# Designs tried in a protein design run: peptides against a protein of PDB entry 5FRP. Part 70

Target 1, 225 residues: chain A of PDB entry 5FRP
Amino acid sequence: VEWTESIPQIIATREDISKELNQALAKTFIDSDPRVRRTSVMIFNKVPVTEIWKNITNKAIYTSLLHLAREKHKEVRELCINTMAKFYSNSLNEIERTYQNKEIWEIIDTIPSTLYNLYYINDLNINEQVDSVIFEYLLPFEPDNDKRVHRLLTVLSHFDKKAFTSFFAFNARQIKISFAISKYIDFSKFLNNQESMSSSQGPIVMNKYNQTLQWLASGLSDSTK

## One batch from the design tools (peptide; made by RFdiffusion4, then SolubleMPNN)

Design b2_p15_8_s1 (from b2_p15_8, 8 letters changed)
Fold by OpenDDE base, seed 4:
Structure b2_p15_8_s1 (fold): chain B 225 residues (1-225), chain A 15 residues (1-15)
Amino acid sequence: as target 1 above (225 residues)
Amino acid sequence: DKELEEWEKNFINSG
């Protein structure tokens, strides 16, 4: 743990990390202690993306990072999911694709697929997290249409079949959610009007409102779990 | 957690 905690500082201060250090770091990602794994993941959060790409040259580290997205330890998994999504976005924004970094990019380009494949676990907490990182990091809001399309194409270009399926399902769900929210708003407006509530439609709309609310709530994870 | 474990088991067995 202590050694791994020192790595961010080392990366920040040293121009070149030795092969041996990279090998040692790779081992920390598969350590039996979740704290070690957590600390290892945190390197990607604490160190600028440019420095990571410069100093972490062992492809096994990146592969191991992606693997942790499915680990049993909840905290490490959640951290990993956020970290890899952010790292992907930062890499796209800041790292040029070169011949020298091609092998690393081949791994990094699988991050979107890795994340979308998490939907198959069918865990509401994981689903919510994946939803979040998609909107925040993978497909962030971009007012420039060309940039937005380019990002989308980049994300999709390395999808496996399962990821595509999840992608379409996700989008379909978002449309449904949007529609439900719209209805919720309409029903709420209706119910806030006393004249409308006193009408014959009052009870009907109330029922629809409750159903809509229940449907929306059912898609949310239990915050206690 | 249980679902994740089951999924992992199935994933390993499918690959």
Scores: peptide ipSAE 0.006, ipTM 0.476, DockQ to the pose 0.050; fails the geometry check
Fold by OpenDDE base, seed 5:
Structure b2_p15_8_s1 (fold): chain B 225 residues (1-225), chain A 15 residues (1-15)
Amino acid sequence: as target 1 above (225 residues)
Amino acid sequence: DKELEEWEKNFINSG
């Protein structure tokens, strides 16, 4: 743990990280102690993306980072998911694609697929987190249409079949959620009107309201898990 | 999650 905690400072102060240091760092990502793994992931959060790309040249580190998205330890997994999504976004924004970094980009370009494949775990907490990082980092709001389309195409261009399926399912779900929320609002307005509630439609709308709430709630994660 | 547990076990043990 202590050694790993020193790495951000070392990266910040040294322009050339030795092969040996990279190898040692790679081992920390697969350490049996989740605290070590956590600390290792935090390197990607503490060090600027440009410095990471400059100094961390061992592809095994990046591969190992991606693997942690499916680890058992919840805190580390959640941290990793956020970290890799953010790192992906930052890399797209700040790192030029060159011949020298091609191998690393080949790994980084799989981050979207890695994240979308997490939907197959069928865990509501994971789904919620993946939803969040998609909106925040993978496909953020972009007012420039060309940039938005380019980002989308970049994300999709490296999808495997499973990721595509998840992508379509995600979008379909978002549409349904949006519709449900709209209906919830409409029903709420109706139910707040006493005259409407006293009408023959009152019980019908109440039923639909409850169904809508139940549906919305079923898609939410349990905060206790 | 059983799937995650199995995956972690395999991953950690493969290194």
Scores: peptide ipSAE 0.012, ipTM 0.504, DockQ to the pose 0.033
Fold by OpenDDE base, seed 1:
Structure b2_p15_8_s1 (fold): chain B 225 residues (1-225), chain A 15 residues (1-15)
Amino acid sequence: as target 1 above (225 residues)
Amino acid sequence: DKELEEWEKNFINSG
């Protein structure tokens, strides 16, 4: 009986401890030391998504995580972008939407918009990273049409106007890239044919080939930066 | 770093 009476106090104490831990963790995301911020982000990579949702209940932590996507420190920013995209995908796959976690989901559901808004920074490295995480985590290849549509609708349902604009721009760019690649292949085939190269069209195709390559390359970030 | 490490340990062990 006494033990049973102590259980509520123990639960309360654990809850208090959990609250204190959450508060302490929240502070680390805004720490002045990038190493501390990095370590905090890494928690989301080291701990299973189900355990994160269970134990991290302070909304400020999730909000702070999303803010780090615009971190000045490159390493922390890059880590955060990958982490939040992966976390979003894992959450969609593994976490049920309940009344109790609704408020956290409201934050998590903004991750796609947060990521698409990074295109407005107009940084090639960031753009490439966002492209990568979109294909890997946000809108991965899904052979099931219903699942694919559902995922797409989920991603789009929380877009702001800027995110939609970026989304359309992204898709338009992908179409252009696809077209350019197709041309590249055609030109390459032509140039590999000796008879074709000896024709009057040879120099023209070579020029178009080079232009296509230049265009494709211009969309890539400088790996040295 | 130490505080974060301690937190991480506590977090993993509290599950």
Scores: peptide ipSAE 0.021, ipTM 0.477, DockQ to the pose 0.014
Fold by OpenDDE base, seed 3:
Structure b2_p15_8_s1 (fold): chain B 225 residues (1-225), chain A 15 residues (1-15)
Amino acid sequence: as target 1 above (225 residues)
Amino acid sequence: DKELEEWEKNFINSG
């Protein structure tokens, strides 16, 4: 743990990290102690993306990072999912594609697929987190249409078949959620009107309101679990 | 590598 905690400072101060250090770091990502794995993931949060790309040259480190998205240890998994999504976004924004870094980019370009494939685990907590990182890091709000389209195409260009399927399902779900929220608002407005509530439509709208709420709630994870 | 094998056991199985 202590050794791994020193790595951010080493990366910041050295122009080139030795092969030996990279190999040692790679081992920390597969350490049996979840605290070590957690600390290793945190390197990607503490060190600027440009310095990571410059100094972490062992592709096994990046591969191992991506694998931790399926870690059984909840805290490590959640940290990893957020970290890899953010790292992907930062890399797209700040790192140029060169001949020298092509092998690392081949791994990094699989991050979107890795994340979308997590939907197949069918876990509500994971689904919520993936939803969140998609909106925050993979496909963030972008008012410029050209930039938005370019980002979308970049994300999709490396999808596997499963990721595409998941992508379409996700989008369909989002449309449904949007529609449900719109209905919820309309029903709420109706129910807040005394005259409307006293009408023959009152009970009908109340029922629809409850159904809408139930549907929306069913998509939420239990925060206590 | 025993550590790798143990680590692999900690993966969540995709349905």
Scores: peptide ipSAE 0.020, ipTM 0.576, DockQ to the pose 0.035

Design b2_p15_8_s2 (from b2_p15_8, 10 letters changed)
Fold by OpenDDE base, seed 1:
Structure b2_p15_8_s2 (fold): chain B 225 residues (1-225), chain A 15 residues (1-15)
Amino acid sequence: as target 1 above (225 residues)
Amino acid sequence: DKELEEWKKKFIESG
């Protein structure tokens, strides 16, 4: 643990991290102690993305990072999911694609697919976290249409069939949720109007309101339906 | 654990 905690400082101070350091770091990502694995993941959060790309050249480290997204230890898994999503976004923004880093980019480009594939675990906490990191890091709000489309195409360009399926399911869910929220607001406004409540439509609207609430509750609790 | 300790020793010695 203490050794792994020193790695961010070493990376920040030394331009050429030795082959030996990369080999040692690769071992810490697969250590039996979850604290060691956690500290290893934290390197990607503490060190600037440009320095990570410069100094971490062992492919096994990146593949191990992605693998930790399915880690049994909840804290390590959650940290890894946030870390890899953020790292992907930062890499897209700050790292140029070159011949020298092509092999690492081939791994990093699988991060969106890796994250969308987590929906198949059918865990509510994982689904919520994936939704969060998609919104924050993968497909953030971008007012520039060209940049937004470019980011979307970049994310989708490396999807496997399962990731595409998850993506469409997520979008369909978002549309349904948005529609349900809109209806909820309309129903709430109607219900707050005393004249509307006294009308023959009052009971009908109340029933629809209750159905909408039940659907929202079930949909938020069952993100896979 | 032993490999990490050996690496720590090498790192301290190389530095």
Scores: peptide ipSAE 0.033, ipTM 0.524, DockQ to the pose 0.010; fails the geometry check
Fold by OpenDDE base, seed 2:
Structure b2_p15_8_s2 (fold): chain B 225 residues (1-225), chain A 15 residues (1-15)
Amino acid sequence: as target 1 above (225 residues)
Amino acid sequence: DKELEEWKKKFIESG
C-alpha cells in the first residue's frame, strides 16, 4: 500500500525508473489486497493524464484497470468506474493519437463499451454510477453542436453490439426521466396553488405526484444505502 | 509476494 501511494510522486519526478515502475505497478493492480488495488487505481486520479500516458507504457496496466470495473470489492469497483470514465474523457481532451500510443488507445477506446456493458449486471447501484459517469465524463453537456456530435461519434465508434443496446436503453430511460421531471414540476405547481388543491382534482393530482416520485426514486439507487 | 517486497525494498533504498 505505502509503495503504491508513493508512485504518483515518483511518476512526477523520475523518468528513469519507468520500466521497473511499470512492471511493479502491473502487479499491484492484480494484488490480492483490495487496498493495494485501490491505491493503484488512485494513481490515475492523482497524476495528470499527460504524465500517465508518458510514464505508464505497460499495456497490461490499462487492461487491468478496465477489469477492476467488475471486481468483487465494492469500493475498488466504484473507484475504478469513476476513474476510468474520467481518464477516458481527459485522454480525449488532452492526448493526441500517435503511432506510439496506438496500442494504449486501442484499450482506452473500449472504456465506453466496458462501462455500458456494466448495465447487464442488473445492479441498481452500478447502474446509477454508470449513469453518473456517462453524464459527467463520457457524454457531458456540450453547447457546441459540432463538439457534442464529435464526442458522441467517438464514443459510439468503438461500441460492441451489447454497448449499443445499452446505449439505446439508457437514452430511452433518460427521456422517461425528463418527462417524469416535467410532470413533477407541473404537479408541484398545481399543489402550490391552494385553489387547485382544494378542487376535486386535488387528490388525483396528489396521487399522480406520489407515483411519479416513487418511480423516480426506484430508478435511482437508494442514495442512503 | 517476495518479488513485490524486494521491489519495495529497492524502491525505498533508491529514494
Scores: peptide ipSAE 0.034, ipTM 0.530, DockQ to the pose 0.011; fails the geometry check
Fold by OpenDDE base, seed 4:
Structure b2_p15_8_s2 (fold): chain B 225 residues (1-225), chain A 15 residues (1-15)
Amino acid sequence: as target 1 above (225 residues)
Amino acid sequence: DKELEEWKKKFIESG
């Protein structure tokens, strides 16, 4: 643990991390102690992405990072999911694709699939976290349409079939939510009109409103667990 | 949902 905790500082201060350090770090990612694994993951959070790419050259480290997304220890898993999503986003933004880093990119490019595949675990907490990191890191809000599309295409370009299916399901859910929200707004406007409330349609609209509200609430509650 | 199906179709056609 203590050694691993020092790694971020070492990476930040040293231009070249030795092969030995990479090998040692690779071992810490698979250590039996969750604290060691946690600390290992934290390296990716504490060290700038450019320095990570420069200094962490052992592919096994990246592979192990991705694997931790499915580990049993909740805290480490959650940290890993967040970390890998953020790392992916930062890498896309800051790291150029070169011949030298191609092999690492091949691993990093699987992060989206790795994340979307977590939906198949059918764990509500995991699903919520995955949803969160998708919105925050994987497919963040981007006002520039070209950039947004490019990001989307980049994410999708490495999807396996399962990830694609999950993606579609997720998007379908988002669409439904969007429509529900739109309807909610419309209903709310209707309900705020006293004349409309007194109409024969009032009770019908109220019922639909309540149904929509319940649906939204249930969807949100599932996302907060 | 018809809208979802249409979206699905558009998505598939665009990819």
Scores: peptide ipSAE 0.000, ipTM 0.316, DockQ to the pose 0.062
Fold by OpenDDE base, seed 3:
Structure b2_p15_8_s2 (fold): chain B 225 residues (1-225), chain A 15 residues (1-15)
Amino acid sequence: as target 1 above (225 residues)
Amino acid sequence: DKELEEWKKKFIESG
């Protein structure tokens, strides 16, 4: 009988401890020291996604994580961008949508928009990183058509107008890049064939090759600058 | 690293 009476107190104490922990963590995400903020972000990388969802229940922590994508400190910002993209992907794969976690999902579902909105900063390093995390985490290669479409629809389902605009611009660029790469391969094969190079088409192909390289270089430089 | 490990420990213990 005495043991049963202690259970509510233990549960209450655990809830209090969890609450205190969440409150403390919420403060560390907005700490003035970038090292503290970095360490806070690293929790999302080092702790399994299922444990994060279970133990981090304060929505302000997730909101703060998303805000760090635009912070001034480069290292923390870059870490945050990678972390939130990976966390989004892992959450989609491993976390079920329930009534209890609905409020957190509402925040997490904005990660794609948050990332695509970074293109408006017009920073080449940020653009490159966003491109990278989109391919790695948001819209990874998926051979199953149904899964691929489902992922795409999930990513797009919470886009704001600005994110859609960036998305279409990015996709247009991707199509152009893929086309350019295909042409580059074709030109490279042609150029490696001595008989083809000696033909009347040789100079024409060489010119197109150079144009393609220049475009790729400019696109890559624009992505790397 | 120490702070992160402490947080991990707290998370594991709170679970």
Scores: peptide ipSAE 0.068, ipTM 0.700, DockQ to the pose 0.013

Design b2_p15_8_s3 (from b2_p15_8, 8 letters changed)
Fold by OpenDDE base, seed 5:
Structure b2_p15_8_s3 (fold): chain B 225 residues (1-225), chain A 15 residues (1-15)
Amino acid sequence: as target 1 above (225 residues)
Amino acid sequence: DEELEKWKEEFINSG
């Protein structure tokens, strides 16, 4: 009985400790020492994605991680770009969207836009790195057509206008045109598949499709002006 | 700083 009564206190204490730890960790991402920032970013590389989502609940940490993509220190920036792309991919694969993690997902869903916006810096090294992480993590090869389309739509669904423009520029590259066309074909197949549309994903995909079409239309209109 | 580093290490190792 006494042990059972102590459990809530222990849990509360652990929650408090967890909160304090999260607060402390949040400070390290904005530390003036690049080495500290680097070490903090490395947590996302060394710890399984499921454990990160479980233990890091302070949204400021995720926001700060994304901000480091534009920091001045080259090594930390490069590490951050790679880390956030990988983390995004792993999160999509392994983390379910729940009410509890909604706020974190809102941040994580901006990673694609964050990455594509880096093209506007007009730095060749950054561009190459962004190309690399897009290929490896953001839009990787996926043999399953439905999954591939779903991933593409997920990536696009949170784009801002600038990211969308960069995406078009990226896809306009000759080598990737065929790949882009293939994805659009797959998308069309997905939409035409009654089983896919009748699934729980159907309405979500349809919504994403409509958004994509709207963006395409907007992009075309801007190009014609 | 040392406590934070220890925590980071523990966190990494607990995963």
Scores: peptide ipSAE 0.039, ipTM 0.725, DockQ to the pose 0.015
Fold by OpenDDE base, seed 4:
Structure b2_p15_8_s3 (fold): chain B 225 residues (1-225), chain A 15 residues (1-15)
Amino acid sequence: as target 1 above (225 residues)
Amino acid sequence: DEELEKWKEEFINSG
């Protein structure tokens, strides 16, 4: 743990990390202690993306990061999912594709697929987190249409079949949610109008409102779990 | 979980 905690500072102060350090760091990602794994993942959050690409040359580190998205330890997993999504986005924004970094990019380009494949775990907490990081990091809001399309195409370009399926399912779900929210708003407006509530439609709208709420709530994980 | 464990094994065996 202590050694791994020092890595961000080392990377920040040194131009090059030795091969030995990379090898040692790679081992920390598979350490039995979740604290060690957590600290290892945090390197990607604490160190600028440019410095990571410069200093972390062992492919196994990047591969290990991706694998931690499926680990049992909740905290590490959640951190990893957020970290890899952010790292992907930052890499796209700040790192040029060169011949020298091609092998690392081949791994990084699988992050979107890795994330979308997490939907198959069928865990509500994981699903919510994946949803969140997709909107925040993978497919962020971009007012420029060309940039938005380019990002989308980049994300999709390395999808496997499962990721595509999840992507379409996600989009379908989002459309449904959007529609449900719209209805919820309409129902809420109706219910806030006393005259409307006193009408013959009042009970009908109330029922639809409750159904909509129930549907929306069913898609959300219990915050206590 | 199975994929992670499999990878760990592969990593350990490849080093």
Scores: peptide ipSAE 0.018, ipTM 0.524, DockQ to the pose 0.025
Fold by OpenDDE base, seed 2:
Structure b2_p15_8_s3 (fold): chain B 225 residues (1-225), chain A 15 residues (1-15)
Amino acid sequence: as target 1 above (225 residues)
Amino acid sequence: DEELEKWKEEFINSG
């Protein structure tokens, strides 16, 4: 743990991390102690993306990072999912594709597929987290049409068949959520009108409102658990 | 996850 915790400082201060250090770091990602694995993942959060790409040259580290998305330890898994999504986004924004980094990019380009494949685990907490990182990091809101399309195409260009299926399912779900939110707003407006509430439609709208809320709540992992 | 454990074993054995 202590050794791994020192790595961010080493990377920040040294321009060239030795091959030996990379090999040692690679081993920490598969350590039996979840604290060691956690600290290893945190390197990607604490060190600027440009420095990571420069100093971490062992492809096994990147592969190991992606594998941790499915590990049993909840905290490490959750951290890993957030970390890899953010790292992917930062890499797209800040790292040029070159011949020298091609092998690493081949791994990083699988991050979207890796994340979308987590939907097949059928865990509500995982699903919520994947939803969150998709909106925050993979496919963020972008008002520029060209940038938005380019990002979308980049994400999709490396999808496997399962990821595509999940992607379409996700989009369908988002449409449903959007529709539900729209209905919620309409119901809320109705409920705020005293005249409408006193009408025969009042109880019906209230019921629909409650159903909509329940549906929205059920689609969101109980953040309180 | 059996896949992760298999991967760990492979990684340990390949080094």
Scores: peptide ipSAE 0.018, ipTM 0.525, DockQ to the pose 0.024
Fold by OpenDDE base, seed 1:
Structure b2_p15_8_s3 (fold): chain B 225 residues (1-225), chain A 15 residues (1-15)
Amino acid sequence: as target 1 above (225 residues)
Amino acid sequence: DEELEKWKEEFINSG
C-alpha cells in the first residue's frame, strides 16, 4: 500500500522514471510467459481508471492490451476481453477528453470495434464472452434514454465496416432468439393444454416446438448463418 | 524480468 502510493508520486514527480516504468511495463505485455502477461492485464483491473490514465502514457501498452484479445492462451485472452471492456466503460464514465489524452482516447475508442471483430473468429466461447461484455460494459442497460442513445452513438461512431456488420448480425440474432423464446413459451403453454393437444393443430405445434428447441440447442453461433 | 514483476506486483498492490 505505501509503496503504491509512492509510485504515482514518483511517476508524477519524475517524468523520466515514468517513461522507464512505462517502457518496462510495455515489455511485460509481450512476455513469453502467460503469467507475466496475465499480471500485466490485471493492472488495468486493480488500479483505478483515473490512475491508469495518469500513469500509463505509453500508447504501446494500450495497443498491446487490445492485441491480447486475440491471445492464444485462453485464460489471458478471456481476462483481457473482460478487462478492456470494463476499462472502456470506466473510461467513458470517469475520464474527460482533453487535448493531452487525445492520442490514448483514439486507441481506447477502438475497443468496441476490437471486441465486435472477435465474432469473425467463429469461436463459440469467444462469442459468448463478447456477448456478455457487450451487455455488461459496452451497451449496458440504461433507463435514461438520452444516456443510452449517447452511449450507443459513442460506441458506433468508431466502428469499422466489419464491426458494423457484426453489430447488425448480433441484433438480428437477438431478435431471432427473443422470437424463438417467445414461441417456445407459447408452444409450451399450448402443449400443456389438453384440449389444444387433442386438436388437429397438436401435431403441427409439436413439430414447431421441436424445431424451435433444435434451433435454440444448436447454439447462438449457428443463428448468424 | 524479476525487477519488472516486482514492480508489477507493487503497482497492483498499491492500487
Scores: peptide ipSAE 0.046, ipTM 0.734, DockQ to the pose 0.014; fails the geometry check

